# Peptides against a protein of PDB entry 5KEZ, part 152

Target 1, 320 residues: chain A of PDB entry 5KEZ
Amino acid sequence: NVAIYNPFRPWWERYQPVSYKLCTRSGNEDEFRNMVTRCNNVGVRIYVDAVINHMCGNAVSAGTSSTCGSYFNPGSRDFPAVPYSGWDFNDGKCKTGSGDIENYNDATQVRDCRLTGLLDLALEKDYVRSKIAEYMNHLIDIGVAGFRLDASKHMWPGDIKAILDKLHNLNSNWFPAGSKPFIYQEVIDLGGEPIKSSDYFGNGRVTEFKYGAKLGTVIRKWNGEKMSYLKNWGEGWGFVPSDRALVFVDNHDNQRGHGAGGASILTFWDARLYKMAVGFMLAHPYGFTRVMSSYRWPRQFQNGNDVNDWVGPPNNNGVI

## One batch from the design tools (peptide; made by RFdiffusion4, then SolubleMPNN)

Design b2_p19_8_s4 (from b2_p19_8, 12 letters changed)
Fold by OpenDDE base, seed 2:
Structure b2_p19_8_s4 (fold): chain B 320 residues (1-320), chain A 19 residues (1-19)
Amino acid sequence: as target 1 above (320 residues)
Amino acid sequence: MTENQKLYEYYKARMDKVY
């Protein structure tokens, strides 16, 4: 991914890829392989956050300022380490003046235009699908158990399916023969927009962002909400079917106060309420549960916004 | 503005700091 130095190595630089090489601030490919092996050998499975919707921001300076030193040029859509060129992006397909998503009520813009300037990959192209599949298959062959698909809302479900159809079975050294990778898709659907979580059920599980949002409201006792109202928690609250849901109290985005769910989201900053929420989630049978492991950072609020929301995990001069 | 839209505006804001 791109190496960002202003601010200094933010957490979100991870979501601006310039290659599919497995060398980042966390380590090189050999170290990753070693970690996966050690984890698998004790029954801990690895799921990779796969950023496959886009490459880095269109305004990032060209050069070799990346975690693996790979050259890239966002301006010319040149990512030779893949390789991608201008033919592999949706610049010509997006019909907005800016090239960015301008109207989230237009599903075609949401899928074909750039998410906040991030160069949007042409996932309809078999070449692009194959390059992504090669990346994911390399991880599968190393021994990962599955994937979180980042920004799935911004990819056509059919394109995702086409990529998934190219994936290998899981590594038989640790998984039963014929096992398929576990797939869950990040789709932010709190209602009010045309793209629905149900559009993606065919590809795997989806994130249910209503879960943390509504649970936070109840536990905070906002709007007269009561714990007793949780009797029909799950589908009864309008959530996706349990077998399609991946549920969580918070994630890395909404821990910073700007994510889906708003201010109702409970985090470790409110320890007591957070423990209540996590405990409830783990005790309740709805959905596949995900527990957050995070870190504290020096929050600094200005006009209601944390100006340090970019701060990444504890590190030594950028090295984790 | 939907809650989803607010999230994307936040993303835009952080990306604009890089550009």
Scores: peptide ipSAE 0.056, ipTM 0.754, DockQ to the pose 0.786
Fold by OpenDDE base, seed 5:
Structure b2_p19_8_s4 (fold): chain B 320 residues (1-320), chain A 19 residues (1-19)
Amino acid sequence: as target 1 above (320 residues)
Amino acid sequence: MTENQKLYEYYKARMDKVY
């Protein structure tokens, strides 16, 4: 991915890929392979956060400032380490003046235009699908158990399906023959927009962002909400079917006050209430549960916003 | 703000929704 130095190596640089090389601040491919093997050998499975909707931002300077030293040129859409070129992006398909998503009530913009400058891959092309599948299959062959698909809301469900149909069975050294990768898709559906979580049920599970948001309001006792109202928690609250839901109290975005959920989201900063929420989530049968493991950073609020929300995990001069 | 910072802030602004 792009190496960003201002601010100094933020967490979000990981979501600006320039190649599919397994070479990051966390380690190289050999170290990753070793970790996956050791985990699998004791029954711990690995699921990869796969960024396949886009490459890096269009405003990033061309050069070799990347975690693996690969050259890239956002201006010309040149990513030779893949390789991608100008033919592999949706620039000509997006009809907005800026080239970015401008109206989230227009499903075509949401999927064909850039997510705030992030170069949008043309996932309708078999070439692009195959390059992504090759990346994911390499991980499957190493021994990962499945994937979180980042920014799934911004990809056509049919394009995702086409990629998934190219995937190998899981590595038979650790998984039963014929096993398929576990897939869950990040889709932010809080209602009011044309793109729905149900559009993606055919590809695997989806994130239920209503879960953390609503649970936060209840435990905080906002708007007169009571714990007793949780007696029909799950589908009774308008959430997706349990067998399609991946649920969580917070994630890396909304624990910083960003994305779906806003201020209602409970985090480790609210220790007592957070423990209550996590305890309830783990005790209740609805959905497939995900527990957050995060870190503290030096928060500095200005006008209600943390100016240090970019801070990544503990590191040694940029190396994790 | 750098171009990267602007991109991040724009992303936050567009994705930050409250239920």
Scores: peptide ipSAE 0.027, ipTM 0.657, DockQ to the pose 0.101; fails the geometry check
Fold by OpenDDE base, seed 3:
Structure b2_p19_8_s4 (fold): chain B 320 residues (1-320), chain A 19 residues (1-19)
Amino acid sequence: as target 1 above (320 residues)
Amino acid sequence: MTENQKLYEYYKARMDKVY
């Protein structure tokens, strides 16, 4: 991914890929392989956050400022380490003036235009699908158990399926023969927009963002909410079917409190309430649970916004 | 503006500062 130094190595640089090389500030491929092996050997499975909707931002300067030193040129859509070229992006498909998503009520824009300036891959192309599949299959062969598909809302479900259909079975050294990778898709669906979580059920589980948002409201006792109202928690609250849901109290995005639950989201900053929420989540049978492991950073609020919400995890001069 | 859209607008603003 791009190496960003202003601000200094923010957490979100990871979501601006320039190659599919397993070479980041967390380590190199050999170290990753070693970790996966050691984890699998003790029954801990690894699921990779796969960023496959896009490459880096369109305005990032060309050069070799990347975690593995690979050259890239966003302006010309040149990512030779993949390789991708101008033919592999949806620039001509997006019809907005800016090239970015401008209206989230337009499903076509949401899928075909750039998410916050991130160069949008043409996932309809078999070449692009194959390059992504090769990346994911390499990880599968290393021994990962599955994937979180980042920004799934911004990909056509059929394109995702086409990629998934190219995937290998899991590594038989640790998984039963014929096992398929576990797939869950990040889809932010709090209602009010045309794209629905149900559009993605065919590909695997989906993130249920209503879970953390509503649970936070209840535990905070906002709007007269009571714990007793959780009697029909799950589908009874309008959530997706349990067998399609991946649930969580917070994630790295909404932990920053700027959407997808907003201020209702409980985090480690509210330790007592957070423990209550996580405890409830783990005790309740609804959905597949995910527990957040985060870190403290020096929050500085200006005009209601934390200007340091970019701060990444504890690191050694940018290296984790 | 939906909560989803607000989130993305926030991220957009963040990314724009880097460019």
Scores: peptide ipSAE 0.039, ipTM 0.734, DockQ to the pose 0.823; fails the geometry check
Fold by OpenDDE base, seed 1:
Structure b2_p19_8_s4 (fold): chain B 320 residues (1-320), chain A 19 residues (1-19)
Amino acid sequence: as target 1 above (320 residues)
Amino acid sequence: MTENQKLYEYYKARMDKVY
């Protein structure tokens, strides 16, 4: 991914890929392979946060400032390490003046325009689908069990399906023959927009962002909410079907977010309430549960906003 | 603005400072 130095190596640089090389601040491919093997050998399965909607930001300087030293040029859409070129992006499909998503009530913009400046891949192209599938299949070959598909809201469900249809069965060294990768899709659907979580049910599970938001309000006793109201927690609260839901109390985004339910989100910063929420989540049968493992950073609030919300995870392995 | 859009606008504003 792109190496961002201002601020210094933020967490979100990991979501700006310039190649599909397994060479980042988290480690190299050999180290990753080793970790996957060790985990699989003790029954711990690995799923990968796959960033396949986009490459890096359009305004990032061209060069070799990346975690694996690969050259890239956002201006010309050149990512030779893949390779991608200008033909592989949705620049021509996006009709907004800025090239970015401007109206989230326009599903076409949401899927064909750049998310916050991130170069939007043309997932309608078989070439692009194949390159992504190759990346994911390489991971499957290593032994991963599945994937979180980042920014799924910004991809057409049919394009996602086309990619998934190219995926191999899981590695038979650890999984039963014919096993398919576990797929869950990050779709931020808090209502009010045309794109719905249900659009993606056919591809796998979907993140239920209402879960953490609503649970937070209940645990915080906001708006007269009571724990007793959780009797019909799940579908009874208007959440997606249990067998399509991936649920969580917080994630890396809304842990730092201001808005879109961010205020109600419980995090480790509120340890007692957070433990209550996580405990409830794990005890309740609704959805597939995910527990967040995060880290502390030096928060600095200015006008109600943490100006240090960019701080990335600790790194002491010397890999830059 | 929808709640969803507010989230993305927040992220956009943050990333725009890097560009």
Scores: peptide ipSAE 0.038, ipTM 0.726, DockQ to the pose 0.809

## One batch from the design tools (peptide; made by RFdiffusion4, then SolubleMPNN)

Design b2_p20_1_s1 (from b2_p20_1, 13 letters changed)
Fold by OpenDDE base, seed 1:
Structure b2_p20_1_s1 (fold): chain B 320 residues (1-320), chain A 20 residues (1-20)
Amino acid sequence: as target 1 above (320 residues)
Amino acid sequence: TYNQKLYEYYKSRLLPAFAA
């Protein structure tokens, strides 16, 4: 991915890919392979946060300022390490003046325009689908069990399906023959927008962002909410079907206080309430549960906003 | 919407022009 130095190596640089090389601040491919093997050998499976909707920001300077040193040129849409070119992006498809998503009530913009400046891949093209599938299949062959598809809301469900249809079965060294990768899709659907979580049910599970938001209000006792109201927690609260739900108390975005769910989201910063929420989530049968593992950073609030919400995970390797 | 607010909030951070 792009190496961002101002601020210094923020968490969000990881979501600005310039290649599909497994060469990042988290480690190189050999280290990743080693980790996957060790985990699989003790029954711990790995899923990858796959960033396949886009490449890096359109305004990043061309050059080799990337975690693996690969050259890239956002201005010309040149990513030779893949390779991608100008033919592989939705620039001509997006009709907004800025090239970015401007109206989230326009599903076409949401899917065909740039997400906050991130170069939007033309997933309608078989070439692009194949390059992504090759990346994911490489991971499958290494031994991963599945994927979180980042920014799925910004991809057409049919394009996602086309990619998924190209995927190999899981590695038979650790999984039963014929096993399919576990897929869950990040779709932020809190209502009020045209794109719905149900649009993606056919591809796999979907993140249920209402879960953490509503649980937060209940645990915080906001608006007269009571724990007893959780008797019909799940579908009874208007959530997606249990077999389509990936549930969580918080994620890396809303942990910073300005994402989906707002201030109701519980995080490790409110340790007692957070443990209550996580405990409840793990005890309740609704959905597939995901537990967050995060880190502390030096929060600095200005006008109610943490100006240090960019701080990335701890890193002491001195490389990349 | 939550989506709009989120992406507008992080727009300046995620865009390279603002991150040098």
Scores: peptide ipSAE 0.058, ipTM 0.730, DockQ to the pose 0.659
Fold by OpenDDE base, seed 2:
Structure b2_p20_1_s1 (fold): chain B 320 residues (1-320), chain A 20 residues (1-20)
Amino acid sequence: as target 1 above (320 residues)
Amino acid sequence: TYNQKLYEYYKSRLLPAFAA
């Protein structure tokens, strides 16, 4: 991914890829392989956050300022380490004036235009699908158990399926023969937009962002909400079917205060309420649960916004 | 939409390089 130095190595640089090389601040490919092996050998499975919707931002300067030193040029859509070129992006397909998503009520824009400047890959192309599949298959062959698909809302479900259809079975050294990778898709569906979580059920599980948002409201006792109202928690609250849901109290985005779910989201900053929420989630049978493991950072609020919300995990001069 | 506003707000804040 791109190496950002202003601010200094923010967490979100991870979501601006310039190659599919397993060479990042976390380590090299050999170290990753070693970790996966060690984890698998004790029954801990690895799921990769796969950023496959886009490459880095269109405004990032060209050069070799990346975690593996690979050259890239966002301006010319040149990512030779893949390789991708201008033919592999949706610049000509997106019809907005800016090239960015301008209207989330237009599903075509949401899928074909750039997410806040991130160069949007032409997932319609078999070449692009194959490059992504090669990346994911390499991980599968190493021994990962599945994937979180980042920004799935911004990919056509059919394109996702086409990629998934190219995937290998899981590594038989640790998984039963014929096992398929576990897939869950990040889709923010809080209602009011044409793209629905149900559009993606065919590809795997989907994040249920209503879960943390509504649970936070209840536990915070907002709007007269009571714990007793949770008696029909799950589908009774309008959530996706349990077997399609991945549920969580917070994630890395909304933990920083202004992501999907709003201010109702509970985080470790409110320890007591957060423990209540996580405890409830783990006790309740609805959905596949995900527990957050995060870190504290020096929050500094200005005009209601944390100016330090970019701060990444604890590190020593950029080394994790 | 509500979701769009949330997206644009936190994405622009978390990815300041795109605003430059």
Scores: peptide ipSAE 0.078, ipTM 0.751, DockQ to the pose 0.531; fails the geometry check
Fold by OpenDDE base, seed 5:
Structure b2_p20_1_s1 (fold): chain B 320 residues (1-320), chain A 20 residues (1-20)
Amino acid sequence: as target 1 above (320 residues)
Amino acid sequence: TYNQKLYEYYKSRLLPAFAA
């Protein structure tokens, strides 16, 4: 991914890829392979956060300022380490003046335009699908168990399916022969927009962002909500079917007070309430549960917003 | 929508910084 120094190595630089090389601030490919092997050997499975909707921002300077030193040129859409070129992006398909998503009520914009500057991959192209599948298959062959598909809302479900159909079975060294990767898709659906979580059920599980938002409201006792109302928690609250739901109290985005869920989201900053929410989630049978592991950072609020929400994991001068 | 506004605000605040 791109190496960003202003602000200094923010967490979100990881979501601006310039190649599919397994070479990041977290380590190199050999180190990753060793970690996967060690985890699998003790029954811990690895699920990769796969960023396949886009490459880096269109306004990032060309050069070799990346975690693996690969050259890239966003201006010309040149990513030779893949390789991608101008033919592999949706620039000509997006109809907005800016080239960015401008209206989330327009599903076509959401899927064909840039997510606020991030170069949008043309996932309709078999070449692009194949390059992504090769990346994911490399990970599967290493021994990962599945994937979180980042920004799935911004990809056509059919394009996702086409990629998934190219995937290998899981590595038989650790998984039963014929096992398929576990897929969960990040789709932010709190209602009111044309793109629905149900659009993606065919590809795997989806993130149920209503879960953390509503649970936070109940635990906080907002709007007269009571714990007794949780008696029909799950589908009874309008959530997706349990067998399609990936549930969580918070994630890295809404932990910072933005995105889906707003201020209702409980985090480690609210330790007691957070423990209650996580305890409830783990005790309740609805959905497939995910528990957050995070870190503290020096929060500084201005107008209700943390100006330091860019701060990444603990590091030593950029090295994790 | 509430979700859209928050999401757009969040992204618009963070991503422009990568161009610097």
Scores: peptide ipSAE 0.079, ipTM 0.749, DockQ to the pose 0.639; fails the geometry check
Fold by OpenDDE base, seed 4:
Structure b2_p20_1_s1 (fold): chain B 320 residues (1-320), chain A 20 residues (1-20)
Amino acid sequence: as target 1 above (320 residues)
Amino acid sequence: TYNQKLYEYYKSRLLPAFAA
């Protein structure tokens, strides 16, 4: 991915890929293989956060400022380490003046235009699908158990399916023969927009952002909410079917204050309430649970916004 | 929508092109 130095190596640089090389702040491919092997050997499975909707931001300077030194040129849409070129992006498909998503009530914009400047891959193309599948298959062959698909809301479900249909079975060294990768898709659906979580049920589980938002409201006792109201928690609260839901109290985005779910989201900063929420989540059978493991950073609020929300995990001069 | 507004505001802060 792009190496960002201003601010200094933010967490979100990881979501601006320039190649599919397994070479990042976290280590190289050999180190990754080693980690996956060691984890699998003790029954801990690895699920990769796969950024396949886009490459890096269109305004990032061209060069070799990347975690693996790969050259890239956002301006010309050149990502030779893949390789991608101008033919592999939705520049001509997006009809907005800016090239970015301007209206989230327009599903076509949401899928075909750039997410805040991130170069949008033409996932309708078999070439692009195949390159992504190669990347994911490489990970599968290494021994990962599945994937979180980043920004799934911004990909057509059919394109995702086409990629998934190209995937190998899981590595038989650790998984039963014929096992398929576990897929969960990040889809922000809090209602009011045309794209629905249900659009993606066919590909795997989806993130249920209503879960953390509503649970936060209840635990915080906002609007007169009571714990007793959780008696029909899950589908009874309008959430997606349990077998399609990946649930969580917070994620890395909304932990930083202004992500999906709003101010109701509980985080480790509110330790007591957070423990209550996480405890409830783990005790309740609804959905596939995900527990956040994060870190503290020097928060500095200006006008209600943390100006240090970019700060990544503890590191040694950028190396994690 | 409220969700759109919040989402766009948040996401814009994470990119160099929009980060001041």
Scores: peptide ipSAE 0.081, ipTM 0.748, DockQ to the pose 0.450

